# Peptides against a protein of PDB entry 6DSZ, part 77

Target 1, 361 residues: chain A of PDB entry 6DSZ
Amino acid sequence: NYVVTAQKPTAVNGCVTGHFTSAEDLNLLIAKNTRLEIYVVTAEGLRPVKEVGMYGKIAVMELFRPKGESKDLLFILTAKYNACILEYKQSGESIDIITRAHGNVQDRIGRPSETGIIGIIDPECRMIGLRLYDGLFKVIPLDRDNKELKAFNIRLEELHVIDVKFLYGCQAPTICFVYQDPQGRHVKTYEVSLREKEFNKGPWKQENVEAEASMVIAVPEPFGGAIIIGQESITYHNGDKYLAIAPPIIKQSTIVCHNRVDPNGSRYLLGDMEGRLFMLLLEKEEQMDGTVTLKDLRVELLGETSIAECLTYLDNGVVFVGSRLGDSQLVKLNVDSNEQGSYVVAMETFTNLGPIVDMCV

## One batch from the design tools (peptide; aimed at target 1 E300 V318)

Design b2_p26_5_s3 (made by RFdiffusion4, then SolubleMPNN; from b2_p26_5, 13 letters changed)
Fold by OpenDDE base, seed 4:
Structure b2_p26_5_s3 (fold): chain B 361 residues (1-361), chain A 26 residues (1-26)
Amino acid sequence: as target 1 above (361 residues)
Amino acid sequence: FEKIDMEKFLKELIEALKAEEAARAA
């Protein structure tokens, strides 16, 4: 019996940062196909804490903190629609990943979406939203006071949703999504009614966005609203303010991932298909009434990395570049550019040994 | 894989969340 020690997957397909091990620890969680790797971010680098085998390829991985929780919980959804909520528990030297909940979210009827599985969590932890199938949005209520512990589907009239996020600062959970119809791509918002189990009209919409608009970024307060990333343009909208830029530099390669740097949503990392790393900056204007509005958007080329599948800002200018096609990296963002005009310095490289073909024998 | 009903998932989640609240209040 040759136990072919199946080479551990090295290709990264997702990453997230938060406070999973404790309220104080900053963690990096990395999805590598069926494996979850948990690190503590330290001044010395990444300290491995635990590796967990999942019962399938990780499709969604999101940290969230329900009201009253001291640390983040982890929501995972697999490509086979197995959902779980995980908690880190340490007792002395014993480290356990506790399954708080698990289930299968697969529907009997539905066309799997071509843009894949999308899983999102309301910033106020009122619900999890899942776009698994065309024309359906699954809601998993997280309200503890809700006596009706039932997930439900809401019908989406928009059959071809490209990306979806929950917005910040909304009285009711509100989604913002890019969708395609025969007339082009559009952005729409819906409020999610838990009581009526339906969509209500959201605060705004934007018809006829860029034809290749592919990503929605929910912007936290004080700005609120969303950023829409296209092939040639970046657009901000919050219902009151619209602003679009078309920096020529982003036209050279498609932006494929993003991550928020600042808690207030003033900066975002963007990664493209060529491994270029950008900073998107939201310039503030303080109004006389003390309100903060978006003055302008700016994009700066920081440098080049491995082609990012996912990005996450850690701390102190350190960024994890999760790569599926190349080596994952820890990189440092510098204030000053090097002689080549790059603000990016590779700190550590994690060799990608290529795709493990899960031969399900 | 036991096809766990989403109702069971939510029940387990809420029970787990309530247990944590009770443990913090004690």
Scores: peptide ipSAE 0.293, ipTM 0.804, DockQ to the pose 0.011
OpenDDE base, seeds 1, 2, 3, 5: peptide ipSAE 0.103, 0.067, 0.015, 0.025; ipTM 0.662, 0.606, 0.307, 0.508; seeds 1, 3, 5 fail the geometry check

Design b2_p26_5_s4 (made by RFdiffusion4, then SolubleMPNN; from b2_p26_5, 10 letters changed)
Fold by OpenDDE base, seed 1:
Structure b2_p26_5_s4 (fold): chain B 361 residues (1-361), chain A 26 residues (1-26)
Amino acid sequence: as target 1 above (361 residues)
Amino acid sequence: FEEIDMEKFLKELEEALKKEEEERKK
């Protein structure tokens, strides 16, 4: 009886940073197929706290903090549509991951979307949105007393959604999404009515964005709006201001992941399919009325890393590069470049032994 | 490329949404 000890998965398919273990702790959470790894970020590096089995491949992993919570909660959705909200609880030396809510969000009818599962959380924690199937947007209302995740679907007229996010600073939960139709790719917004369980017209739309527009970044206040990332261009839109750049350097490889560096949305990390790491910078203009508007966008090449599946800025210029295809890395961003013009220094490398293909025989 | 019968697909979505609404009213 050779117990083939199934090697632990090493390929990273998601990562998130927040305050999950406590209000004061900075955590790195890493999804490796069915496994969740929880670390505390320290001056000495990553301290492992807990590993959790999720009974399925993690498809969505997001931290969120409802009003009146001292620390973040974790939303997880598996590839088999099992949803849960997790809480970290420590009582002395006892560490428990508590399921606050759970449910299966699979629909009996629907075409699974080609762009896969998208899960998003409203910045004000009013709802979770799920794009699981073409022509449907699933809403999970967030209520503290809900132990069972109840969801409902809203009909989405746009059948081919590429990416979707909730916007910041909206009175009602508002989604912004890139979609494709026969005329090309477009950006649209909808307000989500929990009461009426329908979409209302959003604050803005932009028709005919770049044909390869693939990602939406919701920008927090004071800028608001969204960034749309394409193959050749990066576009900002907030309803009042539109600005696009087409830096030649991004044309070489598709940007595949992003992470916000500054809480105010002034800087973002971007990773491409060649392992290039970029900084996207939003330059501010202060108006006479004290409003802050976007003046310009710029992209700077920081250096090279492993091919990122996900990026997360930790603190003090430290970035976790989660890689599916290569070794994951902890890297330091420096103010000054090295002799090669790189601002990136690898601090630690985590060997990827390759995808454990769970051959369900 | 199985041409998805869009009319059939839309009808199935409408039926699914209707069923979900009926289940919520119970």
Scores: peptide ipSAE 0.075, ipTM 0.649, DockQ to the pose 0.009
OpenDDE base, seeds 2, 3, 4, 5: peptide ipSAE 0.000, 0.025, 0.033, 0.009; ipTM 0.321, 0.519, 0.514, 0.318; seed 5 fails the geometry check

Design b2_p26_6 (made by RFdiffusion4)
Pose (drawn by RFdiffusion4):
Structure b2_p26_6 (pose): chain A 361 residues (1-361), chain P 26 residues (1-26)
Amino acid sequence: as target 1 above (361 residues)
Amino acid sequence: SEETLQKELQELEEAVEEPKLQLEVP
């Protein structure tokens, strides 16, 4: 027999922003399935540079540039457990994606977990963290000689884990995650020590959270902490400091995705399965000592995009809406809500044949 | 409130000194 592609996969599973082509090159990297798309934000709008294709299902896609690098290094993990670090190199008149490092990191003894694979990267590029199998947190230290991507497993006493994030602004690599056991689910803190290959007691106390907490947000350096998005209550956790708001405006649909807007983290974008688009706020309270603190949380609806699996703010009040169940599109957010109450205006839609359930000729 | 949200959006627009993206809303 013989199989050909009549149409490339159109559903968007992942999208990230960063400086990948050159410095201050606003790149939008869209992950479909086996395809990877790279764009440069130009005055025209989204203009592509190179659409590559890999022999795997892109499951983790993150950007970073470690200590003393020219441009961001891209990291990709295949669902069949193929890990690689890539670099856009336009040294010549052509374009080559050099593979700085690669390595298969499958464990012969783990069970894939509910909520699938999670790929997290250290705030200061100390390591790559993986959550492939239950009870096994895998660490991949980041240096130069680790070109044949080597790795080691730590053990995780917490068996059922929902979402994991690296915390900003800590003494060393620290992890914040939501896990489940009997008696509801909780949030616990750990410290990754890649010198002893162990877990150390984390920075702060284990808190009880909402029963349906589904997302953890890494809050940037000026504030520090973690934001946990459940079904009904949005909570902020940072050591002893703790804030939460529970608007009934949210419970109608589960919040699925989040995206950081400002570098400060004062504004965030949220998405519903009903197709909404929220703005999560961390309002400031600059005090007498010239320091900045955080006072409250406010969530107010912006309008509605399509159902988003990915979410990314690009530039000049524009957000790329990566849709898996429908057309992905481009959106302009305006201060003046011109028509109705929607601060959201569609600029461009991308044909997504969506989940093809049935068909005929 | 609505005015607070508009203020936040305004500050967001002003935070971009050199927009690399230029689009027109019809």

Design b2_p26_6_s1 (made by RFdiffusion4, then SolubleMPNN; from b2_p26_6, 12 letters changed)
Fold by OpenDDE base, seed 1:
Structure b2_p26_6_s1 (fold): chain B 361 residues (1-361), chain A 26 residues (1-26)
Amino acid sequence: as target 1 above (361 residues)
Amino acid sequence: SKEELEEALRELEESVKNPKLKYTVP
């Protein structure tokens, strides 16, 4: 009788940071297949608080703060289309993860998208958007009193969506997405009408972006708009301003993940398939009218880490590198480069024992 | 430029939101 001690999953498939346990606590949440790990970020490092077993592989994990919530709520979608909104509650020493709302958002009809599940939350917490199936955009309205996550579908004419985000600063919830058609890859925006349950024309579009455009980053105000990351180029567009860079350094390996460092979207971390860590910088220009516009985009190499599946900036130049293929790391960004020109120092390494193949014996 | 990166990195150290996150690199 080999008691196969069920090895805990070690491969990271998602990570987020926010204020989940309290308004004051900075948390790191790590998704490891069906397991959610919750840490408090402290001066002494990551303090484990709770582990939560989920009824399926975590496919989406996003923190959001509806108006009048003191702390962030957690949206989780599993690969089996089980959706929930979780709240952390502590009563003395008792720690409970409360399901505020739940639902199954699976459709009986639809082709699952080849690029997998995308889940996004409107920055104003009006809705959750889900790209689960080709030609459909699923909307979950966010209502405080609703314990049942009800969704509806909007038909999307663009059948092959690569990535999608909600934009910031929009009167109506507005999505920005990269899609592919026979003519190439394009960027489009749609307003989402909750009332009419349809798309309205968005503020802008950009046809014929880079052929390998793979990621959309929604940029907060004051810049607004989106960054589109490709293999060869990084582009910014907000409807009024377009700016593109093609730094040779990003051509060496595909950017696969990103994380916003600053609340205003002035800096981002980028990770590539070789484990290179970059900083994307948005240089601001203040106009005579007091408006802030994007002056320039820059990409700078910070150093090398494990191959990131996900990145999250914590605080004080500390970054969690969630890796599926290698060891996850807690790294420090230093002001001064080392002798090798790296600004990255590994603080802690979390051994990845590989994918737990659930050998159902 | 390297200088702008170093400035951006300095700003990260100065912009410590949680003073408890003095990660001393060992």
Scores: peptide ipSAE 0.434, ipTM 0.857, DockQ to the pose 0.745
OpenDDE base, seeds 2, 3, 4, 5: peptide ipSAE 0.396, 0.409, 0.418, 0.434; ipTM 0.848, 0.852, 0.856, 0.861; seeds 2, 4 fail the geometry check

Design b2_p26_6_s2 (made by RFdiffusion4, then SolubleMPNN; from b2_p26_6, 10 letters changed)
Fold by OpenDDE base, seed 5:
Structure b2_p26_6_s2 (fold): chain B 361 residues (1-361), chain A 26 residues (1-26)
Amino acid sequence: as target 1 above (361 residues)
Amino acid sequence: SEEELKKALKELEESVKNPKLKYTVP
């Protein structure tokens, strides 16, 4: 019996940065199929802290901090619809990952969406939203005392949701989503009523966005609103202000991932299917009343990396490039470009051995 | 502009929250 030591998965399918181990530690969490790797970000690089086996492929991995928590909690949803909220607990040298809550959120009836599982968390930690099935939005209310993750569905009239996020600065939890109908792609907002378990009319909508609009970025205050990323254009909308740019450089390859650099949403990283790394810049305009408005959007090419499945800004211009198709990288953004005009330097490369072909012999 | 990018990148270096994350690029 050759115990073929099943090679550990190396392809990255998700990454997040936050304060999971403590309030002070900066962590990088990496999803590799069924495995969660937890690192502390240090001056010397990524220090491994814990590896956790999950009961299925990780489909959603998000850090969130409910009011009165000292550190972030981790929400995980697997491709088998097992949901959990995890807490890191250390007692001396003993490290435990505690399940605060768990549940299975699978429906008996529903068409799984072709664009896969989307999981989002309200910025005020009121709920988790899940797009699992066409025409349904699943809500998991966040309650501290609830060890069982209970969910309910709200019907979406929009059957073909492309991407969805919770907006910032909303009195009620508000989603913004790109959807497709026979007339094209559109952006809509809904308020989510936990009490009535229904959608209310959201603050704004934008009909007939770019045909290839694929991603929604929720923008924090003071800007608020959302960025919509397409193949040819990047647009901003907050209900009062609309701004669109069509930088020729983004037409060459589809943007497939993004990550916020600044807590105030002034800068984002964008990765495309060719491994190009961009910075999206939000230029501020201060009004006479002290309000901050978006003046302009800019896209700047930083350089080339492995093809990102996910991006996460760490600190000090250091970015983790999680790759499914290539080697994952830790890269540094430099102030000065190299001779090739690149601002990106690879610091560390993590070999991707490809998909474990489970040769079931 | 290239100047705005350089400014943005400089702000990342100046906005270091954790001084322990000074990856000295060799």
Scores: peptide ipSAE 0.451, ipTM 0.848, DockQ to the pose 0.730
OpenDDE base, seeds 1, 2, 3, 4: peptide ipSAE 0.435, 0.442, 0.413, 0.415; ipTM 0.877, 0.881, 0.852, 0.860

Design b2_p26_6_s3 (made by RFdiffusion4, then SolubleMPNN; from b2_p26_6, 12 letters changed)
Fold by OpenDDE base, seed 3:
Structure b2_p26_6_s3 (fold): chain B 361 residues (1-361), chain A 26 residues (1-26)
Amino acid sequence: as target 1 above (361 residues)
Amino acid sequence: SMEELKKALAELEASVKNPKLKYTVP
């Protein structure tokens, strides 16, 4: 009996942090191709809790907490357009991952977008948005009683969407996206009408952003709005305020991933194609009326890591660096720099044995 | 300033939500 120990995938293609196992536990969830790994973050490091095989390569993995849930639910979309909402349930020593809802969201007609699958969740948990095909935005309404994920499409006039997010603090679900047309790259917003199944005009737009603008970060309240990351610039816009910086340090390598450190959006981690780790800081200005506005944006180099496919801040200055090309790392951000001027110390390294090529048998 | 970065990093250590996540760096 040759027990062919199938080598487990080691390349990370997604990671998220939240409260999935309980309201109190801090979890790290790692996507490795078709495998989901669930960890509890402890003082001693990452404690493995469960591994889950998925019916396809994980393309989207997002935690969300619907109103009146005690813990986060997990949305997964596979590269074959299988969507599910998962819940962790523990009963004594028995651990079950329950499928709350599932569905296939593939369209029979559509051009798959060149920038791949984008999946986003409204901060108020009203809907999931999917950019799967050019000229279409798919909406999955979030309803507690719906075991079958039903989706509908809204037509996008903008055929070449680069990135899209839901904004915070909006009465209606509002998307902000970077798109490309023959005139360049632009940012636009749309309100999503769940009732009418259409887009309404969003609160703002920004025409002629940087030609290589590649990422949208939705900023929580009190700032609101979005950050747009390019090759040479980082811009903030919320409809009332625009601010742009062009720090020379980011021009050296393309920023490819980001993660929010603070719930209020005051700090973000940025990773580039050279494995440089940055902190983006939003400086606050308190107005005399008690409103908080963005005073300035700042980028600081923290140090070097493995080339991040994904970043997630855990707690206590600990960051998980999920790498596809190199070893994944658990790193500590220190207050004081080392002799090399780095604020980053590797705590643990997770060997990447390379991509398991799924031999389609 | 480097002081602002140090302050931001110090706030991460001060804002530890779970005391059980005090990673003892070996």
Scores: peptide ipSAE 0.441, ipTM 0.853, DockQ to the pose 0.683
OpenDDE base, seeds 1, 2, 4, 5: peptide ipSAE 0.357, 0.438, 0.325, 0.440; ipTM 0.839, 0.854, 0.702, 0.849; seeds 2, 5 fail the geometry check

Design b2_p26_6_s4 (made by RFdiffusion4, then SolubleMPNN; from b2_p26_6, 12 letters changed)
Fold by OpenDDE base, seed 1:
Structure b2_p26_6_s4 (fold): chain B 361 residues (1-361), chain A 26 residues (1-26)
Amino acid sequence: as target 1 above (361 residues)
Amino acid sequence: SREELEEALRELEESVKNPKLVYTVP
């Protein structure tokens, strides 16, 4: 009787940071297949608080704070289309993860998208958007009193969505997405009408972006708009301003993940398929009218890490590098480069034992 | 430029949101 000690999953497939346990605590949440790990970020490192088993592989994990919530709530969607909104509650020493809302968002009709599940939350917490199936955008309205996550579909004319985000600073919830058609890749925006359950024309579009444009980053105010990341270029667009850079350094390997460092969207971390860590910098220009506009975009190489599946900036130059293919890392960004010109120092390494093939014996 | 990166990194160290996150690099 080999008691196969069920090895805990070690491959990271998602990570987020926020204030989940309390308003004051900084948390790191790590998705490892069906397992959610919750840490408090402390001066001494990552303190484990709770592990949660999920009924399926975590496909989406996002923190959000509805108006009047003291701390962040967690949205999870599994690969089996089980959606839930989770709340952390502590009562003395008792720690409970409470399901505020749940639902299954699977459709009986639809082609699952080849690029997988995308889940996004409106920055104003008006709705959750899901790209699960080609030609459909699923909307989950966020209502405080609703324990049942009800969703509806809006038909999307663009059948091959590559990535999608909600934009910031929009009167109505507005999505920005990269899509592919026979003519190439394009960026489009739509306003989402909850009332009419339809798309309205968004504020802007950009046809014929880079052929390998793969990621959309929604940029907070004051800049607003979006960053489009490709293989060769990084492009900013907000409807009024367009700026593109093509730094040669990003051509060497595909950018595969990103994370916002600053709440105002002035800095981002980028990770590529070679484990290179970059900083994307948005240089601001203050106009005479007091408006802030984007002056320039810059990409700087920080150093090398494990190949990131996900990145999250914690605080004090500390970054969690969630890796699926290699060891996850806690790294420090230093002001001064080392002898090799790297600004990255590994603080802690979390051994990846590989994918737990659930050998159902 | 390296100077702008170093400035950006300096700002990260100065902009510590949580004073409890004093990661001492060992």
Scores: peptide ipSAE 0.391, ipTM 0.843, DockQ to the pose 0.749
OpenDDE base, seeds 2, 3, 4, 5: peptide ipSAE 0.373, 0.350, 0.312, 0.368; ipTM 0.840, 0.829, 0.801, 0.843; seed 4 fails the geometry check

Design b2_p26_7 (made by RFdiffusion4)
Pose (drawn by RFdiffusion4):
Structure b2_p26_7 (pose): chain A 361 residues (1-361), chain P 26 residues (1-26)
Amino acid sequence: as target 1 above (361 residues)
Amino acid sequence: SKPSSTRYKDADYFNEEVDLSKILEK
């Protein structure tokens, strides 16, 4: 027999922003299935540079540039457990994606978990963290000689884990995650020590959270902490400091995705399965000592995009809406809600043949 | 190179500057 592609996969599973082509090259990297798309934000709008294709299903796609690098290094993990670090190199008149490092990191003894694979990267590029199998948190230290991507497993007493994030602004690599056991689910803190290959007691107390907490947000350096998005209550956790708001405006649909807007983290974008687009706020309270603190949380609806699996703010009040169940599109957010109450205006839609359930000729 | 798309607005609208600090401001 013989199989050909009549149409590339159009559903968007992942999208990230960063400086990948050069420095201050606003790149939008869109993950379909086996395809990877790279764009440069120009005055024209989204203009591509190179659409590559891999021999795997892109499950983790993150950007970073470690200590003393020219441009961000891209990291990709295949669902069949193929890990690689890539670098856009336009040294010549052509384009080549050099593979700085690669290595298969499958464990012969783990069970894939509910909520699938999670790939997290240290705030200061100390390591790559993986959550492939239940009870096994895998660490991949980041240096130069680790070109044949080597790795080691730590053990995780917490068996059922929902979402994991690296916390900003800590003494060393620290992890914040939501896990489930009997008696509801909780949030616990750990410290990754890649010198002893163990877990150390985390920065702060284990808190009880909402029963349906589904997302953890890494809050940047000026504030620090973690934001947890459940079904009904949006909570902020940072050591002893704790804030939460529970608008009934949210419970109608589960919040699925989040995206950081400002570098400060004062504004965030949220998405419903009903197709909404929220703005999560961390309002400031600059005090007498020239320091900045955080006072409250406020969520107010912006309008509605399509159902988003990915979410990314690009530039000049524009957000790329990566849709898996429908057309991905480009959106302009305006201060003046011109028509109705939607601060959201569609600019460009991308044909997505969506989940093809049935068909005929 | 770029997927099929239907564009509604021009480049000038895309380059329009918007201050997000004024959105939902009280």

Design b2_p26_7_s1 (made by RFdiffusion4, then SolubleMPNN; from b2_p26_7, 11 letters changed)
Fold by OpenDDE base, seed 4:
Structure b2_p26_7_s1 (fold): chain B 361 residues (1-361), chain A 26 residues (1-26)
Amino acid sequence: as target 1 above (361 residues)
Amino acid sequence: MAPPSTRYAGAEELREKVDLSKILAK
């Protein structure tokens, strides 16, 4: 019996920040293949709390807080379509990760999407949405008493969804997605009816966006709407206002990840394939009626990091850079640039030993 | 098993609030 001590995975394929261990604790959760690492963010650094072995490669990892919960729950979907909702419980020194709900969401029929698994949660925690297969949108209704995650499919006429998010501030759960057809890439919205298990017409659409539009960011109130990130452009749309910028600096490398800095969606971190870290700014205009509208978009280069698979802003200008291809980093954003003009300083580097090839023998 | 603690010598850096507005005003 060769106990191959499988090296622990070091490549990061997901990270999220929230309040998982308690309402007061700020947590960093890191997905490394089948491994979930839970940290508390402290003034002294990252304090490890628990490591959890998952029953498969983590494909989706999202924190969410249903109405009446004091802290965040964790949704995980594996690459084998096993879904679970996890809760952190601590009783004295005893730490337990409880499965609140679980299920398998695999379909017998369907073409797995080439862009991989997308999992999203409605900001009002009404449902989880999954793009697993072309032409299907899977919905998992969120119910407090449901120990079994049941899902249903809604047919998408748009076969080639590139990215999808739930919008904020919608009476009904509303998705916004980039899709490709023979005419190019477009943005569309749908309302999701849980009752009828169908899509209704969403509040807006934008045809003929940039050909390489690849990412949707849902913007919280007061702005609402979505940001669409392409190779050459960044656009905002909320149904009433459309604004596009084409900063030359983003053309150099494809933006591959993002993370919201401000709860109100005024700032986002962007990471590209060269490891450049940007700040996207939504400039506010306050109207006489007290409504906040988008005045402009701005992109600023902050500096360079490892190539991010995922980014998460922690606190006090500290950012975790989760890297699959390189070393993950904890970086500090500084008010003043260094001699090289960078606002980014590496605080800690986490060595990536490369992919653990699970030799299925 | 809990992962090893990632403590860095710069614990004070997490205490300093970065005004990101100043970063972006430059």
Scores: peptide ipSAE 0.077, ipTM 0.549, DockQ to the pose 0.574
OpenDDE base, seeds 1, 2, 3, 5: peptide ipSAE 0.042, 0.056, 0.030, 0.044; ipTM 0.533, 0.534, 0.521, 0.505; seeds 1, 3 fail the geometry check

